Peptides against a protein of PDB entry 6TME. Designs and how they scored, part 211

Target 1, 324 residues: chain A of PDB entry 6TME
Amino acid sequence: NRLKRAYIALQAWKKAFYSDPFNTAANWVGPDVCSYKGVFCAPALDDPSVLVVAGIDLNHADIAGYLPPELGLLTDVALFHVNSNRFCGVIPKSLSKLTLMYEFDVSNNRFVGPFPTVALSWPSLKFLDIRYNDFEGKLPPEIFDKDLDAIFLNNNRFESTIPETIGKSTASVVTFAHNKFSGCIPKTIGQMKNLNEIVFIGNNLSGCLPNEIGSLNNVTVFDASSNGFVGSLPSTLSGLANVEQMDFSYNKFTGFVTDNICKLPKLSNFTFSYNFFNGEAQSCVPGSSQEKQFDDTSNCLQNRPNQKSAKECLPVVSRPVDCS
Target 2, 324 residues: chain A of PDB entry 6TME as posed
Amino acid sequence: NRLKRAYIALQAWKKAFYSDPFNTAANWVGPDVCSYKGVFCAPALDDPSVLVVAGIDLNHADIFGYLPPELGLLTDVALFHVNSNRFCGVIPKSLSKLTLMYEFDVSNNRFVGPFPTVALSWPSLKFLDIRYNDFEGKLPPEIFDKDLDAIFLNNNRFESTIPETIGKSTASVVTFAHNKFSGCIPKTIGQMKNLNEIVFIGNNLSGCLPNEIGSLNNVTVFDASSNGFVGSLPSTLSGLANVEQMDFSYNKFTGFVTDNICKLPKLSNFTFSYNFFNGEAQSCVPGSSQEKQFDDTSNCLQNRPNQKSAKECLPVVSRPVDCS

## One batch from the design tools (peptide; made by RFdiffusion4, then SolubleMPNN)

Design b2_p22_1_s3 (from b2_p22_1, 14 letters changed)
Fold by OpenDDE base, seed 4:
Structure b2_p22_1_s3 (fold): chain B 324 residues (1-324), chain A 22 residues (1-22)
Amino acid sequence: as target 1 above (324 residues)
Amino acid sequence: SSIDEKIEASLEELRKKAEEKF
């Protein structure tokens, strides 16, 4: 009996709660698991006459506890949303039994350990949100082999390089922000044909931006701020026909910010402040357009306010990094 | 696996309660 298995799982989970300030699990009593708060039932895919637990939604419940291995008994769950709680520990490997997993949101918790590789075992996974946790170590390359619509990794402790397999991703939104990623952005990034939003904010990424970024024709948001990028902006960025928000601030970029970037047709906001740019086109000057907002603060620009001193600029500008 | 063993142990623990309720 599938509901019996679900009952066992849910009761085990209730026992794993350290705190339930909103008494969310107060009604988690008795065999009628479909009446449990945050538990949603639907007809089974293989037998419409059988009711199964198809979804969990405990978002914003402020529950403290852990995920027990018995959750692997919830084999019919396709939607698992437990964000904004205080769950700790690791994601149980027993969740590999949840082969129907479609959306997995454990964001805003206290999970630790390596990337939850159990997520790689779910063949139908479309949405993965593990942001605002304490996950650490390397990102498995295989994550980008999955047909995900969105990948939220931000605000964790991930380290090492971004896998080259990123180019295989079909995701429209990917966030790497506020981790410890290092190395260069892979050249394969240009192969992300469905990408709309990508965020690299606040990592330890370095090197030159790959020219292949300019192939991201569908990207609307590109944020590479607060890293260690060097060299000039690629001229191929003129290919970003749909970019609306672009941020390169707080890096070590040098060179000239060109018209072909600042005149991008859908560009609304372009921030390139806190770099070492030594020139900009007139189209890049803040206030030059009513439709576009620019920030050129704290560069090495002539005749602009709030720039770095010559003493700060000269050592960097005189030694430009060749990205060719 | 060790995880499967834990699941089975929990099944046994809660089986009696489940059988009484269902």
Scores: peptide ipSAE 0.036, ipTM 0.606, DockQ to the pose 0.019
Fold by OpenDDE base, seed 5:
Structure b2_p22_1_s3 (fold): chain B 324 residues (1-324), chain A 22 residues (1-22)
Amino acid sequence: as target 1 above (324 residues)
Amino acid sequence: SSIDEKIEASLEELRKKAEEKF
C-alpha cells in the first residue's frame, strides 16, 4: 500500500515535469518505484519487512516543472534532494504529511512565495536548504526554534529583520546572504552556542554590530560583507578564538581596526575593505603576516595604497556613529 | 569564494550524515 501511494505520487510528479533534459524520469514506468532513477527505498522504520520510498535525489537533473500536491503521499521520505533543477511554484502544504523529513534540499530552483512554513511542521528536520530560489517575505521566527544543524536561506528575496529567536538556533551553519534583510543583527546572536559559520553577505542590514558576536567561540566563518553596518568593530571580537575567515567589507564601518582583532589566533583571512576605517594596527596591514591575509583596500587609512579620497572620508569619519 | 567553499564543505558533511540513514 505504501509503495502504491508512492507510485501515485511519483507518476503525478512525472506528469508535472515540463522538461526532463537528461531523461531522468524515463524509467519511471511501472509499479517498481524502487527502481526509478533518483528514488531510493529502505526498510520502513515501523516495519522492517516492508520497503518504502525513503529518499529522493534528483540533484542536478535540470528538470523543469512543479511539485504536485500528490507528493504528500511520500510519507516515508526522510531525504528530499531536488537541488539544481528548474522546479517552480510553491512548496506544497501536503508535504506536512512527510513527518520523517530529515533533510530537505530544494536549493537552486525557481520556487516562489513566502517561506515554506511546511518545513516548520517536520519534527525531525535537521537540514534545510532553500537557497537560490525566489522565496520572499518575512522569515518566520519559529525557524530558529527548530533543532536544525544547517539553515541555508541565501539567494532569495526574504525581507524584514532577522528574528531575535536566532539565539535559540542550534545550527552550526546559517546563511542569510543575498536577501533583503534589514535592521540590526539581534543581540541574541551571541547565544548561538553551536554556530560555526554565519553569512550575512549582500543584505540591507544596518546599525552597529552587537557586542555579543564576540561570544561566538566556535565560529570559524563570519561574513557580514556588503551591508550597511556602521560604527566601530566591537572590541569583543577579540573573543572569536576560532574564527578563520572574517569579512566586513563593503560596509560603512569607522574607527580603528585593532591588534586584538587582527591577532586572533586562528584568523586566516580578514577582509575589511571598502569601509571608512581611519586607522589600523600594524598587525592588520596586508603583508604583515605570512600566515594571515588582510585586505584594507578603500578605507580612510593614512599611508596606505588604494584608499578613499579625503572628500569621501571626511563627511563620514568626522561624524562617527556611537554604538555605545 | 573561500567562505563559499567552506559553506559547501559543511553542507557536504551534513549530506553524508543524512545518507547514512539509507
Scores: peptide ipSAE 0.010, ipTM 0.398, DockQ to the pose 0.849
Fold by OpenDDE base, seed 2:
Structure b2_p22_1_s3 (fold): chain B 324 residues (1-324), chain A 22 residues (1-22)
Amino acid sequence: as target 1 above (324 residues)
Amino acid sequence: SSIDEKIEASLEELRKKAEEKF
């Protein structure tokens, strides 16, 4: 009996709670698991006459505890949402039995260990949200081979380089922000044909921006701020026909910010502050447009306010990095 | 609830996909 297995799993989970401030699991008593708060039942996909546990939603429950291996008995679960809790430990490998997993959200918890590779075993997974945890180590390249609509990795402890397989991703939203990623952005990034939003904020990324970024025709948000990028902005950025928000602040960029970038048709906000740019087109000057907002603060620009001193600029500007 | 609606919508999509496989 599927509901009996679900009962075993849910009771094991209740026992794994250290704290339940809102008494979310107070009604988790008895065999009627479909009445449990945060448990949702639906007709089984293989037999509509059978009722199964199809979803879990414990979002914002502030529950402290861990995920026990018995959760692998919830084989009919397609939606698993447990964000904004205080769950700790690792994601159980037994969750590989949840072959119907469609949305997996464990964001804003206290999970640790390597990337939860069990997520790679789910053939129908569309949304993966593991942000705001303490996951560490390398990002598996295989994550981008999956047909995911969104990939949220930000605010973790991931290290090493961004996999070159990123170009295979069909995701519309990808976040890398606030990790420890290093190296260059892969040139394959330009192959992300469905990409709308990508965020690299607050990593240890370096090198020149790849020219292939200009192939991201559908991107509306591109944020590469707070990294170690060098060289000039690629001229191919003029190809970003749909970009609305662009941020390159807090890097080590040099060179000239061109009209072709600042005149992008849908650009509403372009921040390139806290770099070493030594020139900008008139169209890039803050206040030059009512429709567009620019920030050129703390560069090496002539006749602009709030710029770096010559002493700070000369050592960098006189030795430009050649990205050719 | 809004959560129930989201779950039902997602499950319906899965049902359609399952029907294609069976």
Scores: peptide ipSAE 0.007, ipTM 0.396, DockQ to the pose 0.063
Fold by OpenDDE base, seed 3:
Structure b2_p22_1_s3 (fold): chain B 324 residues (1-324), chain A 22 residues (1-22)
Amino acid sequence: as target 1 above (324 residues)
Amino acid sequence: SSIDEKIEASLEELRKKAEEKF
């Protein structure tokens, strides 16, 4: 039966533990898997009279080990949370059998290899958190074809470009931070109809910001700091009617920071430090508003403290990148 | 950071919705 399969899977997993400092799996003994610590049972969707393993929560257990292929026997699991452990290896392909997967959180572990493409096989997946691992290689374009509410990819080793399919994403929160993504932000970004928060921090992204960012009328957090972006800020950023937190620091931006950006109605924090901006509107000056916080440190601004030297500024400011 | 806090808050709201499936 279904619980017998779960028993086989969970016992195989226990055997795959190298270390269990908190003795989380100490009670993983016998056929009553629903009593196991971190295992949650619920009535089956197809038969409410049958109890099945519907969720796993081993968050913060500091368990060292790997995910064995027998986990594919947990066919009724909809929630899989194993963050803040020391699991290593790859995500088993056998997890493709978990067709009810709704939320998958393997963040803060030691997983390696390419993007876990098995996640693409789950038709009902809404939340994907694989941050703080060692996943590498290209991000599959198909990830954005899925109806995900949140996509957390930060703090990995992903490289190559961000897929143009990003515009198809229905996610409200997407994090790319602290990877090795390169190239430009796709123009299709403006098509992300449900986007509230997007973070690009600490990548190798470059080029001009696409004008289409201004179409993100629901975005509240936009962070593109610590990249290689060039050119001026798009004038279309004035369309970000709901942005509260905006960060463009540690790039190679040039030009003038305009009133239209600094006077955005919901803007609370705007950081544009460590660039090559050569002018700013009065509304952008730190301390000019009690409701907004600005940081203009280490630019090429006149009559402002903590700016770059003329020697550093002139070579860049005198040769502005044309984003047209 | 304030950004991190907002991300975590959003995540928590989504997780609560997921738990309602049980």
Scores: peptide ipSAE 0.017, ipTM 0.416, DockQ to the pose 0.819

Design b2_p22_1_s4 (from b2_p22_1, 16 letters changed)
Fold by OpenDDE base, seed 1:
Structure b2_p22_1_s4 (fold): chain B 324 residues (1-324), chain A 22 residues (1-22)
Amino acid sequence: as target 1 above (324 residues)
Amino acid sequence: SSIEERIDAALEKLRAEALAKF
């Protein structure tokens, strides 16, 4: 009966396709759903003698359509990968019935509406990729209460502040890039015990960077470029013992870029261009190291090429933001 | 890895988690 429910779901989904350029669903005929292209069966967890639909992979199928509520009948699905399609509408709440959901990838589609809160209902979810859609509104704080390995939110329309609950996240990779997030980075960020990569690129984030960033000793990628951050770089950034890629470009940072940052042991690329830094240590100068690449372009540095004019610098540099 | 391998890995983890709860 489980495969019969799957048949109903998959036929409803096929009917919800507006366009299937590669004829992906051409063989979606008859009761043998396990033979359907992009449908993968496995023995059920509760009864190994029963085959169930355990995974969907329709990645890169360029399918136009929507997700019908009948997909809630796919109660045994653990992997749902439908990226790089043209699916539109909202994620149906009926997917709450997919209690085995482990990986959910709907990236690079045309989904709209608020954050798909149905993802919060999945107790075993480890991978969430909703990037490159049109999701909007506030990010639910509860997303960071989940034991996720990766959270991909980039290239959406999310707004408001980053929740304070971010510190509870167990994710190794989190992307906020290319949204409309505003406010400060929460001080609780330093509590992200498993964080390896975090990307804030291209938001409306502002304020001073919290000192607690320096507690992220496992981070290898930290990109805060293209925001409205102000003040000096926290001295605690010297604690980023494993950072390889660091980008603070296109902000409003001021002050001095220190040796303690530029001499980080794993640092390979450090971009701090397009700010208002008025000094840098010799170790931060582009070309000073064979192992590290720096970009100090368009700051307020003396005796460096491609800097801002005194006219541009003076109003900002003369009024440093106190982050203390 | 293939999707089948990922499915198997996921199901194995889910099974382990379920067993840990009981």
Scores: peptide ipSAE 0.370, ipTM 0.876, DockQ to the pose 0.062
Fold by OpenDDE base, seed 4:
Structure b2_p22_1_s4 (fold): chain B 324 residues (1-324), chain A 22 residues (1-22)
Amino acid sequence: as target 1 above (324 residues)
Amino acid sequence: SSIEERIDAALEKLRAEALAKF
């Protein structure tokens, strides 16, 4: 019965393929769905004597097509990996029936529409990768209420602000990069207890960095480059005891880059180029350390190479944003 | 890890979670 439903689903999906350059679905013939390329079976959780479709892996198949609603018949699927294809359209709401969904990777496709809210219906979801698509609109706040280990949202068309619920996230890796997010980073960010890597690159984020970033004790990668952030770097950044990679480049930061930031114990790369910093500690100077790499290019620093002109600096530096 | 190994790991986690609810 379950494999019959899977057969219906998989045949519907095969029919939804516009192009299969590697003939991935060539063997998708007959009732033995467990022999299908990219289809993986396992004993059912509720009955070990029953074989069910537990996983899909069509990664890198370059398949063009869409996801038909019949995929909702794959009720035993825990892993759904279809990255690096040319699937288009929307994620079917019928996937809400896949209550065992644990890892969902639809990255590197041509999916469109709003955030796939069906992902919120999966109670056991741990891995969500929807990056490199054309998803748009607001990020639902509820995404961060889920016990996700990783959230990959980068390279989409998401807009609006980052939800305040971000602080509830248990994810170790979160990517917002290359979207259209705007507004400030929520102060609740400091509550992300398990955060190791967070990337904000290439958005329309603005305002001051929240002081609460300094509470991210486990963060190893913090990239806020290519945004519209203003003000000084929070002094609380000295609390980033495990940060290795930090990038604040291509913003509108002002003020002084302090020793307490540049001397962070695990810091290996700190890029603060293309801002309006008007001073830096000696520990921040490129070449000052053999263990650390710094980039101070295109700031308003005195006696440093490759800085902005006084004409560019004065209007900004003379009107510093107070983040206090 | 292979996809099969990941499936097995996921299923094991799901079983554990299900059992923890009781």
Scores: peptide ipSAE 0.354, ipTM 0.865, DockQ to the pose 0.062
Fold by OpenDDE base, seed 2:
Structure b2_p22_1_s4 (fold): chain B 324 residues (1-324), chain A 22 residues (1-22)
Amino acid sequence: as target 1 above (324 residues)
Amino acid sequence: SSIEERIDAALEKLRAEALAKF
């Protein structure tokens, strides 16, 4: 029966624990798996008279170990949360049998290897959190073909370019921060119709920002800080009607920070420090508004404090990148 | 379903905490 298979899986997993500092699995004894700490049972979707393991929640258990192949026997699991542990190795391919997976959170662990492509096999996946691991290599383009509400990829070892398929994403939140992504932000980004928050912090991204960013009408958070972006800010950023937090700091931007950007109606914080901007509108000046916070530190601005020297500015400002 | 409700609650919590990690 289904609970017997779950028992086999959970006992195999307990054996795969190297350390359980909070004794989370101490009660993982006997056939009554529904009494196990961190195991959630519910009536099966196909037969309400049958009780099945529907969820795992081992968040913040600090468990060291690995995920054994026998976890593929948990075929009724829709919720899998094991964040803030010390699980290592790879995500088992046997998890492809968990066809009801809705939310998968393995964040804050020690997982390695390529992107866990098994996540792409789950037809009903809604949430994917793999952040704060050691996943490496290319991001598969197919991730953005999934009907995901959120995609957390930050703090890994992903490299190469961001896939052009990003425009197909229905996600409201996407994080790329603290990886090794390179190249330009795809122009297709403007097609992300449900996007509220996107974070690119601390990558090797370069080139000009695409004009299509201005089509992101629902964006409340846009952070592109700590990259290698060049050129001027797109004038189309005036279209970000709902942006509250915007950060372009620690790049190589040049040109003039315009009034139409700094006067965005919902803008609360706009950081454009540590660039090579050579001018700003009065509406962009820190302290010009009580409702908005600006940071213009370490640019090439005249008559502003804490700016770069002429020696630092001239080589860059005199050779502006044309993004047109 | 009870499963869907838990998923939605978990998703909301994780979204709210996402920005704090940057």
Scores: peptide ipSAE 0.021, ipTM 0.632, DockQ to the pose 0.102
Fold by OpenDDE base, seed 5:
Structure b2_p22_1_s4 (fold): chain B 324 residues (1-324), chain A 22 residues (1-22)
Amino acid sequence: as target 1 above (324 residues)
Amino acid sequence: SSIEERIDAALEKLRAEALAKF
């Protein structure tokens, strides 16, 4: 019966294909769904004597189509990987029936609409990859209430502010890059105790960086490049004991880049180019270390190459934003 | 690109762990 439901779902999905360049679904014929390319069966968790569809992997199939509601019949699926296709439309709400969902990867597709809130209904979800789509609107605050190990949101059309609930996240990796997020980074960010990598690249984020970033003791990658951040770098960044890669480039930062930041013990790459910094410690100068790479290009630094003109610098540097 | 590679590596690790459940 479960395989029969799976058959219905998979045949409905095949019918929803507009193009299958690699003929991935060519063998999707007959009741033996476990033989289907990209379909993986396993013993059911509730009855080991019953074989069920436990996983879908159609990664890199370049399939054009949509996800039909009948996919909700795949109630035993724990792994759903369909990245690097041309699936369009919305994520069906019927997927709420997939209560065993552990991995959901729909990245690099053409999905549209709001955040797929159906993902919030999956109690066992550990990572969510919806990057490289056309999802839009607000990020639901509840996403960070989920016990996710990784949250990949980059390269979408998400708008609004980053929810304050971010501090509740237990994720080790979170990507916001290349969206339309605006406002400030929430101060609650410092509460992300498991955070290793966070990427804000290419948004409309603004304001001062919160001091609480310095509480991210486990962070190895912090990239806030290509935003509208202002003010000085928080002195509390000296607390980033494990940061290896840090990027603040392409912002509107001002002030002095301190030794305390550039001498971070694990720092390997620190890019602060394309800002309005008017000073840097000697330890921040590119070439000052063999172990660390720095980029100070296009700032307001004296006696450094490739800096902004005085005409460009003066209006900004003379009016520093007070982040206190 | 380096950051993206690290992210992808992290994802791959998670995928491997998930697949091990089968």
Scores: peptide ipSAE 0.018, ipTM 0.559, DockQ to the pose 0.836; fails the geometry check

